Peptides against a protein of PDB entry 3J47. Designs and how they scored, part 19

Target 1, 121 residues: chain A of PDB entry 3J47
Amino acid sequence: IRLTNQLKSLKGLQSKLKDVVEYLDKVINKELPINHTILGKLQDVFNLLPNLGTPDDDEIDVENHDRINISNNLQKALTVKTNDELMVIYISNLVRSIIAFDDLIENKIQNKKIQEQRVKD

## One batch from the design tools (peptide; aimed at target 1 L24)

Design b2_p18_1_s1 (made by RFdiffusion4, then SolubleMPNN; from b2_p18_1, 11 letters changed)
Fold by OpenDDE base, seed 2:
Structure b2_p18_1_s1 (fold): chain B 121 residues (1-121), chain A 18 residues (1-18)
Amino acid sequence: as target 1 above (121 residues)
Amino acid sequence: SEKEKLISELQKLLDQFQ
């Protein structure tokens, strides 16, 4: 029973990982728009993964070292790319907020001018 | 206008991150 439940959970995780990969492939191919929430969650997952490439120096055969380094470099590259994309979104939202604030100021100035003209008439 | 200059500078900044 316990082993069967563990296997079922692992299969469920595998299916979910496959769905994530398929989603990422569709995003890379521009078939789907980038969902920043999904990318953020994915980044959180990668950050929670132990550094697969920091096995303590001692007994790991040279052949496994290259695969581990490639995995770490890929994870790092994906993290950097995701951070850059999130930064662009953050800056874009900041800029939009500043523009909206400027428009609000201009509208207030215009409304004041209209009120001053109405008082003179 | 000063507003147009600000928008242009902000857009230029955004373009540097794209």
Scores: peptide ipSAE 0.037, ipTM 0.680, DockQ to the pose 0.013
OpenDDE base, seeds 1, 3, 4, 5: peptide ipSAE 0.032, 0.034, 0.034, 0.033; ipTM 0.640, 0.664, 0.659, 0.662

Design b2_p18_1_s2 (made by RFdiffusion4, then SolubleMPNN; from b2_p18_1, 8 letters changed)
Fold by OpenDDE base, seed 2:
Structure b2_p18_1_s2 (fold): chain B 121 residues (1-121), chain A 18 residues (1-18)
Amino acid sequence: as target 1 above (121 residues)
Amino acid sequence: SSREELIKELQELLDKFN
């Protein structure tokens, strides 16, 4: 029973991976528009995958080496893209925080000036 | 003012990242 359930789950995962590949092929062929939400989720999946390209160099047949290098280059490219996107979000939030802080300071200065004028009148 | 210029530059920077 447990083994059968694991096999069923694995077959379900395989089917889902096939659907993802078919989607990506359609996007590459410009049959479907790029969906950034789907690509972002796929990027998250790839970021969670173990580094598939670090099997110790000693036992890898030459034919697998090219596939491993392509996988590593893809993972690296996805990581760089993720870091750039996170950097943009970080800088945007930092700038918004600085503007909000400056507005707070200016409001306090203005309130102080208004209070000083009321005391002189 | 120097402050207004700084806010303008920061807003311009923000607009480039949005």
Scores: peptide ipSAE 0.044, ipTM 0.716, DockQ to the pose 0.010
OpenDDE base, seeds 1, 3, 4, 5: peptide ipSAE 0.037, 0.029, 0.031, 0.033; ipTM 0.685, 0.651, 0.660, 0.667; seed 3 fails the geometry check

Design b2_p18_1_s3 (made by RFdiffusion4, then SolubleMPNN; from b2_p18_1, 7 letters changed)
Fold by OpenDDE base, seed 2:
Structure b2_p18_1_s3 (fold): chain B 121 residues (1-121), chain A 18 residues (1-18)
Amino acid sequence: as target 1 above (121 residues)
Amino acid sequence: EEKEKLIKELQELLDKFK
């Protein structure tokens, strides 16, 4: 149930992103007038995205590659950031599990010593 | 002693990720 709802929500978001792209393409083609309110909301969305790295300053060349390269660089940067965050969570959980295991060993050793003392009294 | 040192090193590692 939860995973199916997440997939449905993601498909809904994908549909909305497609509607936004189609709107932008119609505005670029002068099929629709520029709506400054929609443009302002799109700017707010772009400002909430992690900084789509300024292309590192090595290659001003060619007026038709930019949309695919920006999408690939963004996808790579988002993937790297997500992998680093997941790695930090994984290491933190591993360290916590090792500490909890050592505490369990120490508690077991102490309980054994207490039982050995009670058998000598 | 060695275990207490290991716990301390692991806790310091965990605190770098908080």
Scores: peptide ipSAE 0.031, ipTM 0.625, DockQ to the pose 0.009
OpenDDE base, seeds 1, 3, 4, 5: peptide ipSAE 0.029, 0.030, 0.030, 0.031; ipTM 0.612, 0.608, 0.610, 0.619

Design b2_p18_1_s4 (made by RFdiffusion4, then SolubleMPNN; from b2_p18_1, 11 letters changed)
Fold by OpenDDE base, seed 3:
Structure b2_p18_1_s4 (fold): chain B 121 residues (1-121), chain A 18 residues (1-18)
Amino acid sequence: as target 1 above (121 residues)
Amino acid sequence: SEKQKLIEELQALLDKFR
């Protein structure tokens, strides 16, 4: 029961992280305007991650490689430092930052929809 | 222990993603 609940919570976290990625892709594609508050929260998320190893200079798909490296470093940190109090604190702060970031993304999407509707009326 | 308290707090935060 406990392990199943933890797994469910982690899946929920993964879904929220996916929403963050989709938002960033829309901003890069100029489908959404840049929101500096959201970007500030993203910086907070990165500051809580263990050092992403120096990207090996190999030119192949920077986006996928960065995501894999982030995942691997976080997974290694979680596995090696499972008993580290500092790790627990960082993950707790990371979770709080992701929740706040998700709320901002949702608000931005909603505001855009409202504005688009007002222009059509 | 303080560690156990932090683990419990983390679990409570993770529950917000359910």
Scores: peptide ipSAE 0.034, ipTM 0.582, DockQ to the pose 0.020
OpenDDE base, seeds 1, 2, 4, 5: peptide ipSAE 0.026, 0.029, 0.026, 0.029; ipTM 0.590, 0.610, 0.604, 0.618

Design b2_p18_2 (made by RFdiffusion4; failed a check: the pose's geometry)
Pose (drawn by RFdiffusion4):
Structure b2_p18_2 (pose): chain A 91 residues (1-28, 36-48, 72-121), chain P 18 residues (1-18)
Amino acid sequence: IRLTNQLKSLKGLQSKLKDVVEYLDKVIHTILGKLQDVFNLNNLQKALTVKTNDELMVIYISNLVRSIIAFDDLIENKIQNKKIQEQRVKD
Amino acid sequence: DELDETLDYFLKLKEKLE
């Protein structure tokens, strides 16, 4: 789902660029200003990425902890299944 | 001035995309 959403966003840019190219050819305004703003707003993320890296590490650690908890419950489930099998054999 | 700079930018982009 996230991927589909991202593609929709990029699609708008692609179409928007085509429109802009055609518009320029024809000319040979507000949208242009807005685009410029967006441009000013990955390059900048470069410096900002430094911080993001730290935060990404934290969210990786959290994911690892969750995986461990899930494994624990999984072991208990497996033990219960084994006990059920043993009871069936006895029967 | 800002519009001209924006147009120059997009004209260069147009040339690239040709």

Design b2_p18_2_s1 (made by RFdiffusion4, then SolubleMPNN; from b2_p18_2, 10 letters changed)
Fold by OpenDDE base, seed 2:
Structure b2_p18_2_s1 (fold): chain B 121 residues (1-121), chain A 18 residues (1-18)
Amino acid sequence: as target 1 above (121 residues)
Amino acid sequence: SELEKILKLLLELRKKLE
């Protein structure tokens, strides 16, 4: 039961992150104006992310082996040690930030659709 | 894991904004 609820919660979080992608795509395509409040919340989310090395960076920087190892170890620690108190706090803060961010995105997208419909009517 | 998928998605988002 507990594991199932955790998986369901993570799937919900993934869905909210997809809303973020959709918003960003609409902004890039000029379907929505840039919203500085949303961008600020996105920056807050990124500031909470550890320096998770991109897997693609592993091939280029032979000289920064220590940073790559630290990043890979941290990524591994985040995925394996989910019961660590610090990891729980980190994930909780990240989730709260993403939820707040998703609410802003959803409201913005819905409001835009409503306004467009009103103009067509 | 679902957590790995979330982290991957966040990393991809970061890459798109950089």
Scores: peptide ipSAE 0.067, ipTM 0.662, DockQ to the pose 0.040
OpenDDE base, seeds 1, 3, 4, 5: peptide ipSAE 0.062, 0.053, 0.043, 0.059; ipTM 0.669, 0.644, 0.652, 0.664; seed 3 fails the geometry check

Design b2_p18_2_s2 (made by RFdiffusion4, then SolubleMPNN; from b2_p18_2, 11 letters changed; failed a check: too like the target's own chain)
Amino acid sequence: SELEQILKFLKELAEKLK

Design b2_p18_2_s3 (made by RFdiffusion4, then SolubleMPNN; from b2_p18_2, 8 letters changed; failed a check: the pose's geometry)
Amino acid sequence: SELQQILDFLLELKKKLE

Design b2_p18_2_s4 (made by RFdiffusion4, then SolubleMPNN; from b2_p18_2, 9 letters changed; failed a check: the pose's geometry)
Amino acid sequence: SKLKEIIDFLLELKKKLE

Design b2_p18_3 (made by RFdiffusion4)
Pose (drawn by RFdiffusion4):
Structure b2_p18_3 (pose): chain A 91 residues (1-28, 36-48, 72-121), chain P 18 residues (1-18)
Amino acid sequence: IRLTNQLKSLKGLQSKLKDVVEYLDKVIHTILGKLQDVFNLNNLQKALTVKTNDELMVIYISNLVRSIIAFDDLIENKIQNKKIQEQRVKD
Amino acid sequence: EEREELIEKTQELLEQLE
């Protein structure tokens, strides 16, 4: 789902660029200004990425912890299944 | 002049994109 959404966003840019190229050819306004703003707003992320890296580490750790908890419950489930099997054999 | 300015701005944007 996230991927489909991202593609939709990029699609708009691609189409928007084509329109802009055609528009320029014809010319040979507000949208242009807006685009410029967007441009000004990955490069900059570069410095910002430094911080993101730290945060990414924290969210990785959290995911690891969740995985451990899930394993624990999984072990319990496996034990219950084994007990059920033993009871069936007895029967 | 307005047309030339517009063309330049648009081209700058396309260049930034490239």

Design b2_p18_3_s1 (made by RFdiffusion4, then SolubleMPNN; from b2_p18_3, 10 letters changed)
Fold by OpenDDE base, seed 2:
Structure b2_p18_3_s1 (fold): chain B 121 residues (1-121), chain A 18 residues (1-18)
Amino acid sequence: as target 1 above (121 residues)
Amino acid sequence: SEKQKLIEELQKLLDQFN
């Protein structure tokens, strides 16, 4: 029973992965528009995958070398893209914080001037 | 003012990233 349930769950996961591949193929073929939310979730999945690209050097399977290189290049590309996106978010938040701080300073200066004028009157 | 120009440049930068 437990093993059968695990096998059923694994088959369900395999079917879902196939659906993702079919979606990506349609996006590559420009049949569907790029959905950034889906791509972001896929990036999260790949970031959670163990580094498939460091086979410990000891098992000489030459046929796996090309697949490993492709996976490493994909992981590197996803990491770079993620870092760029995070940097954009960081800069955006920094700029918003600077603008808000400047507005706060200007408001304090104006309030001080109003108080000084009221004391002179 | 120079300060207002800086704010406008920062806002322009923000708009490029949004």
Scores: peptide ipSAE 0.036, ipTM 0.681, DockQ to the pose 0.011
OpenDDE base, seeds 1, 3, 4, 5: peptide ipSAE 0.033, 0.033, 0.033, 0.034; ipTM 0.650, 0.661, 0.653, 0.667

Design b2_p18_3_s2 (made by RFdiffusion4, then SolubleMPNN; from b2_p18_3, 8 letters changed)
Fold by OpenDDE base, seed 2:
Structure b2_p18_3_s2 (fold): chain B 121 residues (1-121), chain A 18 residues (1-18)
Amino acid sequence: as target 1 above (121 residues)
Amino acid sequence: SEKQELIQKLQELLDQFN
């Protein structure tokens, strides 16, 4: 029973992965527009995958070398893209914080001027 | 003012990233 349930779950996962591949093929072929939310979730999945690209040097299977290189290049590309996106978010938050801080300073200066005018009157 | 010009540049930068 437990093993059968695990096998059923694995088959379900395989079917879902196939659906993702079909979606990506349609996006590559420009049949569907790029959905950034889906791509972001896929990036998260790939970031959770173990580094498939460092075979410990000891098993010389020449046939796996091309697949390993492709996986490493994909992981590197995803890492660069993720870093760029995080940098954009960081800069955006920094700019918002600077603007908010400037507004706070200006409000304090104005309040001080109003208080000084009230004391002179 | 120079300060207002800086804020405008920062807002333009923010708009480019949003």
Scores: peptide ipSAE 0.042, ipTM 0.682, DockQ to the pose 0.011
OpenDDE base, seeds 1, 3, 4, 5: peptide ipSAE 0.034, 0.034, 0.036, 0.036; ipTM 0.650, 0.654, 0.660, 0.654

Design b2_p18_3_s3 (made by RFdiffusion4, then SolubleMPNN; from b2_p18_3, 10 letters changed)
Fold by OpenDDE base, seed 2:
Structure b2_p18_3_s3 (fold): chain B 121 residues (1-121), chain A 18 residues (1-18)
Amino acid sequence: as target 1 above (121 residues)
Amino acid sequence: DEKEKLIKELQELLDKFK
């Protein structure tokens, strides 16, 4: 019973992975528009995977070298893209904070001018 | 004038990232 349920769950995961591959192939072939939300969720999945490109130092089988290199290049490309997206968010928040700080300075200058005018009248 | 120009440039930069 427990092993049969684990095998059923693994087959269900394999089916979902196939659906993700079919979706990515349709996006690559321009049959579907790029959905940034789906791509972000896919990046989250890859960031939760162990580093598939660092074999623990004890079995460098030469036959897996191409798959290891593809996995490492994909992880590196996803890391670079994630860093670029985070930099855009960081710059946007920085610009918003500078504008809000400038508005605060201008409001203080205006309040000071109003107070100085009220002391002269 | 220069300050209003800087705010406009910063707002245009923010709008490119939305």
Scores: peptide ipSAE 0.027, ipTM 0.583, DockQ to the pose 0.011
OpenDDE base, seeds 1, 3, 4, 5: peptide ipSAE 0.026, 0.024, 0.024, 0.024; ipTM 0.568, 0.521, 0.569, 0.574

Design b2_p18_3_s4 (made by RFdiffusion4, then SolubleMPNN; from b2_p18_3, 10 letters changed)
Fold by OpenDDE base, seed 2:
Structure b2_p18_3_s4 (fold): chain B 121 residues (1-121), chain A 18 residues (1-18)
Amino acid sequence: as target 1 above (121 residues)
Amino acid sequence: SEKEKLIKELQELLDKFK
């Protein structure tokens, strides 16, 4: 019973992974528009995968080397893309904070000038 | 003013990231 349920769950996961591959193929072939939400969730899945690309170098299985290299290159590419997106968000928030700070300074300067003018009148 | 120019440049930069 427990083993059968685990196998059923694994088959369900395999089916979902196949659906993801079919989706990605359609996106690559421009049959479907790029959905950034789906790609972001896929990226989260890859970021949760253990680094499959540090096999301890002690077992030379040449057939696994190509799959490992592809996985590592994909992880690196996803990491670079994530860092660039996070950098854009960071810069945007920094710029908004600077503008808000400048507006606050200008408002304080104007309020001070108004108060000084009221004391002279 | 130089300050208004800086704010415009920062706003333009922000708009490029929106």
Scores: peptide ipSAE 0.025, ipTM 0.588, DockQ to the pose 0.011
OpenDDE base, seeds 1, 3, 4, 5: peptide ipSAE 0.022, 0.023, 0.021, 0.023; ipTM 0.559, 0.564, 0.551, 0.578; seed 4 fails the geometry check

Design b2_p18_4 (made by RFdiffusion4)
Pose (drawn by RFdiffusion4):
Structure b2_p18_4 (pose): chain A 91 residues (1-28, 36-48, 72-121), chain P 18 residues (1-18)
Amino acid sequence: IRLTNQLKSLKGLQSKLKDVVEYLDKVIHTILGKLQDVFNLNNLQKALTVKTNDELMVIYISNLVRSIIAFDDLIENKIQNKKIQEQRVKD
Amino acid sequence: EEIEHAKEIIEKMEELLE
């Protein structure tokens, strides 16, 4: 789902670029200003990425913890299944 | 000026898509 959403966003840019190229050819405004703003707003992320890296580490650790908890419950389920099997054999 | 500005924007958009 996230991927489909990202593609839609890129699609708009692609189409928007084509339109802009065609517009320019024809000319040979508000949208242009808006685009410029967006441009000014990856490169800048570079410095900002430094911080993001730290935050990514924290969210990785959290994921690991969750995985451990899920394993624990999984072990319990496996034990219950074994007990059920033993009871059936007895029967 | 409008043409040059538009060209610059196009170049930037092309760079973003490449």

Design b2_p18_4_s1 (made by RFdiffusion4, then SolubleMPNN; from b2_p18_4, 13 letters changed)
Fold by OpenDDE base, seed 4:
Structure b2_p18_4_s1 (fold): chain B 121 residues (1-121), chain A 18 residues (1-18)
Amino acid sequence: as target 1 above (121 residues)
Amino acid sequence: DLVTEMQEVVDKLEQLLK
């Protein structure tokens, strides 16, 4: 019973990974537009994966070297994209703050002109 | 680049579950 349930859960996970593969292939082949929300959720999944490049201390087999290289490449690409996203968010917040400050200055100048006019009448 | 590297990792995870 326990082993059969584990095997069923693994088969269910394998099916979901296949659906993700087929989605990424369609995006690479330009059959589907890049969905930033789906890519963000995939990044969250990859960030929650145990580091596929930490060998638990049993067996430096040739398979681990290829796992470490792919994990390191993905981590590097995720880091570059995260830095670019953080930079865009920072610039967007800076621009929004400058616009809001300019609007505040203009409103303050207009209010001052209206008050100076009311004191002369 | 990033989407291709994501694909390579997912393909490898799928291979480990076979």
Scores: peptide ipSAE 0.033, ipTM 0.536, DockQ to the pose 0.233
OpenDDE base, seeds 1, 2, 3, 5: peptide ipSAE 0.026, 0.028, 0.027, 0.024; ipTM 0.501, 0.525, 0.520, 0.498

Design b2_p18_4_s2 (made by RFdiffusion4, then SolubleMPNN; from b2_p18_4, 12 letters changed)
Fold by OpenDDE base, seed 4:
Structure b2_p18_4_s2 (fold): chain B 121 residues (1-121), chain A 18 residues (1-18)
Amino acid sequence: as target 1 above (121 residues)
Amino acid sequence: SLVKKMQEIVDKLKELLS
């Protein structure tokens, strides 16, 4: 019973991973539009994965080197994309801060003019 | 990193607004 449930869970996970691959293939082939929400969730999943690129030095058979390189390239690509997305968010926050600062300057100038007029009257 | 520098700039601007 316990082993059969574990096997069923693993088969379920394998099926879901296959669905993700098929989705990504359709996006790459331009059969489906890019969905940023799905890509964001995939990035979250990959960020939770342990670094697959550091097998302990003792088990590096030559055949595993290609798989390790593919995994490292994928992790690097995801990290770069995450950094670019964060950069856009920071630029947006910077622009908002500049606008708010401009409004503050304008308010201070107006208040100063009102005070100067009150002193002249 | 560029991201760190941008955050620092945003934080400084927020400080000037407070």
Scores: peptide ipSAE 0.024, ipTM 0.585, DockQ to the pose 0.015
OpenDDE base, seeds 1, 2, 3, 5: peptide ipSAE 0.022, 0.021, 0.014, 0.020; ipTM 0.538, 0.383, 0.347, 0.523

Design b2_p18_4_s3 (made by RFdiffusion4, then SolubleMPNN; from b2_p18_4, 15 letters changed)
Fold by OpenDDE base, seed 1:
Structure b2_p18_4_s3 (fold): chain B 121 residues (1-121), chain A 18 residues (1-18)
Amino acid sequence: as target 1 above (121 residues)
Amino acid sequence: DLVTLMQKVIDQLKKLLS
């Protein structure tokens, strides 16, 4: 019973990983826009992958150590790249807001000067 | 680049699924 449930859960995970691969292929092909919420959930999954590769201390297969190191390097690269993109979006929106605020101040100053001229004539 | 990173993710997921 316990082994059958673990095998069913693993098959479910394998199906979800295929759905993720298909999504990423569509994003690479520009068929879908980048969804930062999906990338954040993928990062959460990759954060858990190092914990799947710690065997209880009794079989150091050299092949598993290379898979773990690749997963950790990929996780770090995803975290850095996702943070850089979110920072660029944030800074771009901040700059746009500052420009729009400056334009609003200049428009108010010009309107005040026009009103002060109309009261002197 | 993000595309190159996503490609590396796909390649690792494909290796895990094989």
Scores: peptide ipSAE 0.027, ipTM 0.517, DockQ to the pose 0.146
OpenDDE base, seeds 2, 3, 4, 5: peptide ipSAE 0.025, 0.026, 0.025, 0.024; ipTM 0.516, 0.496, 0.515, 0.502

Design b2_p18_4_s4 (made by RFdiffusion4, then SolubleMPNN; from b2_p18_4, 14 letters changed)
Fold by OpenDDE base, seed 2:
Structure b2_p18_4_s4 (fold): chain B 121 residues (1-121), chain A 18 residues (1-18)
Amino acid sequence: as target 1 above (121 residues)
Amino acid sequence: SLVKKLQEVVDQLKKLLE
């Protein structure tokens, strides 16, 4: 029962990963628009993957070494490269929001000054 | 480019699924 449930869960995970690959292929082929929210969530998922390349895993058989390297490369690729582009987008949006907020504050200050001048006149 | 990076991710995921 436990082994069967583990196998079922693993097959389910494999199916979900295939769906992610299919989605990304459609995005690459311009069949679907880029959704930065989805890409951000994908990055989060990969950042939650354990660093399989920790030196304490030296006892893991040579066959797992290639998968570990691929996982580490994937995590590195997503953390470094995807983060840079998404970070630029998010920082740009953040900066725009801050500027808009600052403009609102400045407008409010100016309006207050105008009202105070009208009361003195 | 973002497209090249996405392709790299896809290629790595495909290798994991083999």
Scores: peptide ipSAE 0.021, ipTM 0.548, DockQ to the pose 0.103
OpenDDE base, seeds 1, 3, 4, 5: peptide ipSAE 0.019, 0.018, 0.023, 0.019; ipTM 0.577, 0.586, 0.577, 0.596; seeds 3, 4 fail the geometry check

Design b2_p18_5_s1 (made by RFdiffusion4, then SolubleMPNN; its pose is not in this set)
Fold by OpenDDE base, seed 2:
Structure b2_p18_5_s1 (fold): chain B 121 residues (1-121), chain A 18 residues (1-18)
Amino acid sequence: as target 1 above (121 residues)
Amino acid sequence: SLEEELKKLALELKKLLE
């Protein structure tokens, strides 16, 4: 029973990984748009993986070195993309705030001019 | 680029599934 359940779980994981590969292929081939929610979940999965790039772990077999490099490079690429997206949002909000502030200043200046004209009339 | 890294990941996952 326990062994059968473990095998079933492993087969389930294999099927899910296959689905992920198929999704990635469709995105790479531009058949599907990039879904940021899916990429976020993928990033979460990679963040749960032990940081394979830490040199402190035991004798890295040469074959595992390529896989480790791919994981690390992907994580770096995801981080760069996320930072760029956050930067765009930040700058957009900053610009909106500056414009709103400028409009407020202009309104204050105009109101002052109107008051000065009313006193002179 | 992210696209290039996704391609590498997909290729590596395919190898693991073989």
Scores: peptide ipSAE 0.049, ipTM 0.685, DockQ to the pose 0.166
OpenDDE base, seeds 1, 3, 4, 5: peptide ipSAE 0.033, 0.026, 0.029, 0.045; ipTM 0.590, 0.618, 0.573, 0.675

Design b2_p18_5_s3 (made by RFdiffusion4, then SolubleMPNN; its pose is not in this set)
Fold by OpenDDE base, seed 3:
Structure b2_p18_5_s3 (fold): chain B 121 residues (1-121), chain A 18 residues (1-18)
Amino acid sequence: as target 1 above (121 residues)
Amino acid sequence: DIKKKLQELAKKLLELLK
């Protein structure tokens, strides 16, 4: 019973991985538009994969070396892109916060001037 | 560089608001 359920779950995962590959091929061929939500979830999956590129240099079979290098270069490219997108969001929120603080400082200066006038009258 | 400069400006503005 337990082994049969594990085999059923692995076959289900294999089918879903095939659906993802077929989707990516259609996007590369420009048959489907890029969905940013699907791309973000694929980036999450790649970030959860163990680094497939660190067997010590002494165990790399020549046929696996090209696949490992492609995987590492892809993971690095996805990480760089995610960092650049997060940097734009961070700068945009920081600029909005700076403007809001400038408006609060100007309001504090104006309120102080009004109080100083009321004490002279 | 830009991130560090903007973060330092935000800290200075927060200090003037206190």
Scores: peptide ipSAE 0.024, ipTM 0.619, DockQ to the pose 0.009
OpenDDE base, seeds 1, 2, 4, 5: peptide ipSAE 0.022, 0.023, 0.021, 0.022; ipTM 0.609, 0.536, 0.572, 0.555

Design b2_p18_6 (made by RFdiffusion4)
Pose (drawn by RFdiffusion4):
Structure b2_p18_6 (pose): chain A 91 residues (1-28, 36-48, 72-121), chain P 18 residues (1-18)
Amino acid sequence: IRLTNQLKSLKGLQSKLKDVVEYLDKVIHTILGKLQDVFNLNNLQKALTVKTNDELMVIYISNLVRSIIAFDDLIENKIQNKKIQEQRVKD
Amino acid sequence: TEEVIEKTKEIIEKLEEL
């Protein structure tokens, strides 16, 4: 789902570029200003990425902890299944 | 008009870089 959403965003840019190229050819405004703003707003992320890296580490650790908890419950389920099997054999 | 063309070209270049 996230991927489809990203693709739709990129699609708009692609189409928007094509339109802009055609517009320029024809000319040979508010949209242009807006585009410029967006441009000004990955390069900048480079410095900002430094911080993001720290945060990404924290969210990785959280994921690891969740995985451990899920393993624990999984072990319990496996034990219950074994007990059920033993009871069936006895029967 | 020349300024609009130049600015538009600059914006196109930036878009193509993406």

Design b2_p18_6_s1 (made by RFdiffusion4, then SolubleMPNN; from b2_p18_6, 13 letters changed)
Fold by OpenDDE base, seed 2:
Structure b2_p18_6_s1 (fold): chain B 121 residues (1-121), chain A 18 residues (1-18)
Amino acid sequence: as target 1 above (121 residues)
Amino acid sequence: KKKLIEEMQKVIDELKKL
């Protein structure tokens, strides 16, 4: 019973992985529009994969060298994309904080001018 | 964006050889 359930779960995972590959092939062939939400979730899956590019230096089978390089290049491309997205969020929050600070300064300057006018009348 | 899709394609092409 337990082994049969594990085999069913693994076959279900294999089917879902095939559906993801078919979706990506359709997006690359321009048969489907790029969905940013699906690409974000797929990025999260690739970030949860073990780093296939760091075999401990004691088991470099020469047959895995191309797979290791592809995995490292994907991880680097994911890191650059994540850094660019985080930079846009950071700049947007920084600009919002600067505007809120400028509005606070202008409100203090106006309140000071109103108080100075009330002391002269 | 384009570079990420190109590297994802290479991973798919390598997975198809398994």
Scores: peptide ipSAE 0.024, ipTM 0.599, DockQ to the pose 0.076
OpenDDE base, seeds 1, 3, 4, 5: peptide ipSAE 0.020, 0.020, 0.022, 0.024; ipTM 0.551, 0.553, 0.586, 0.597

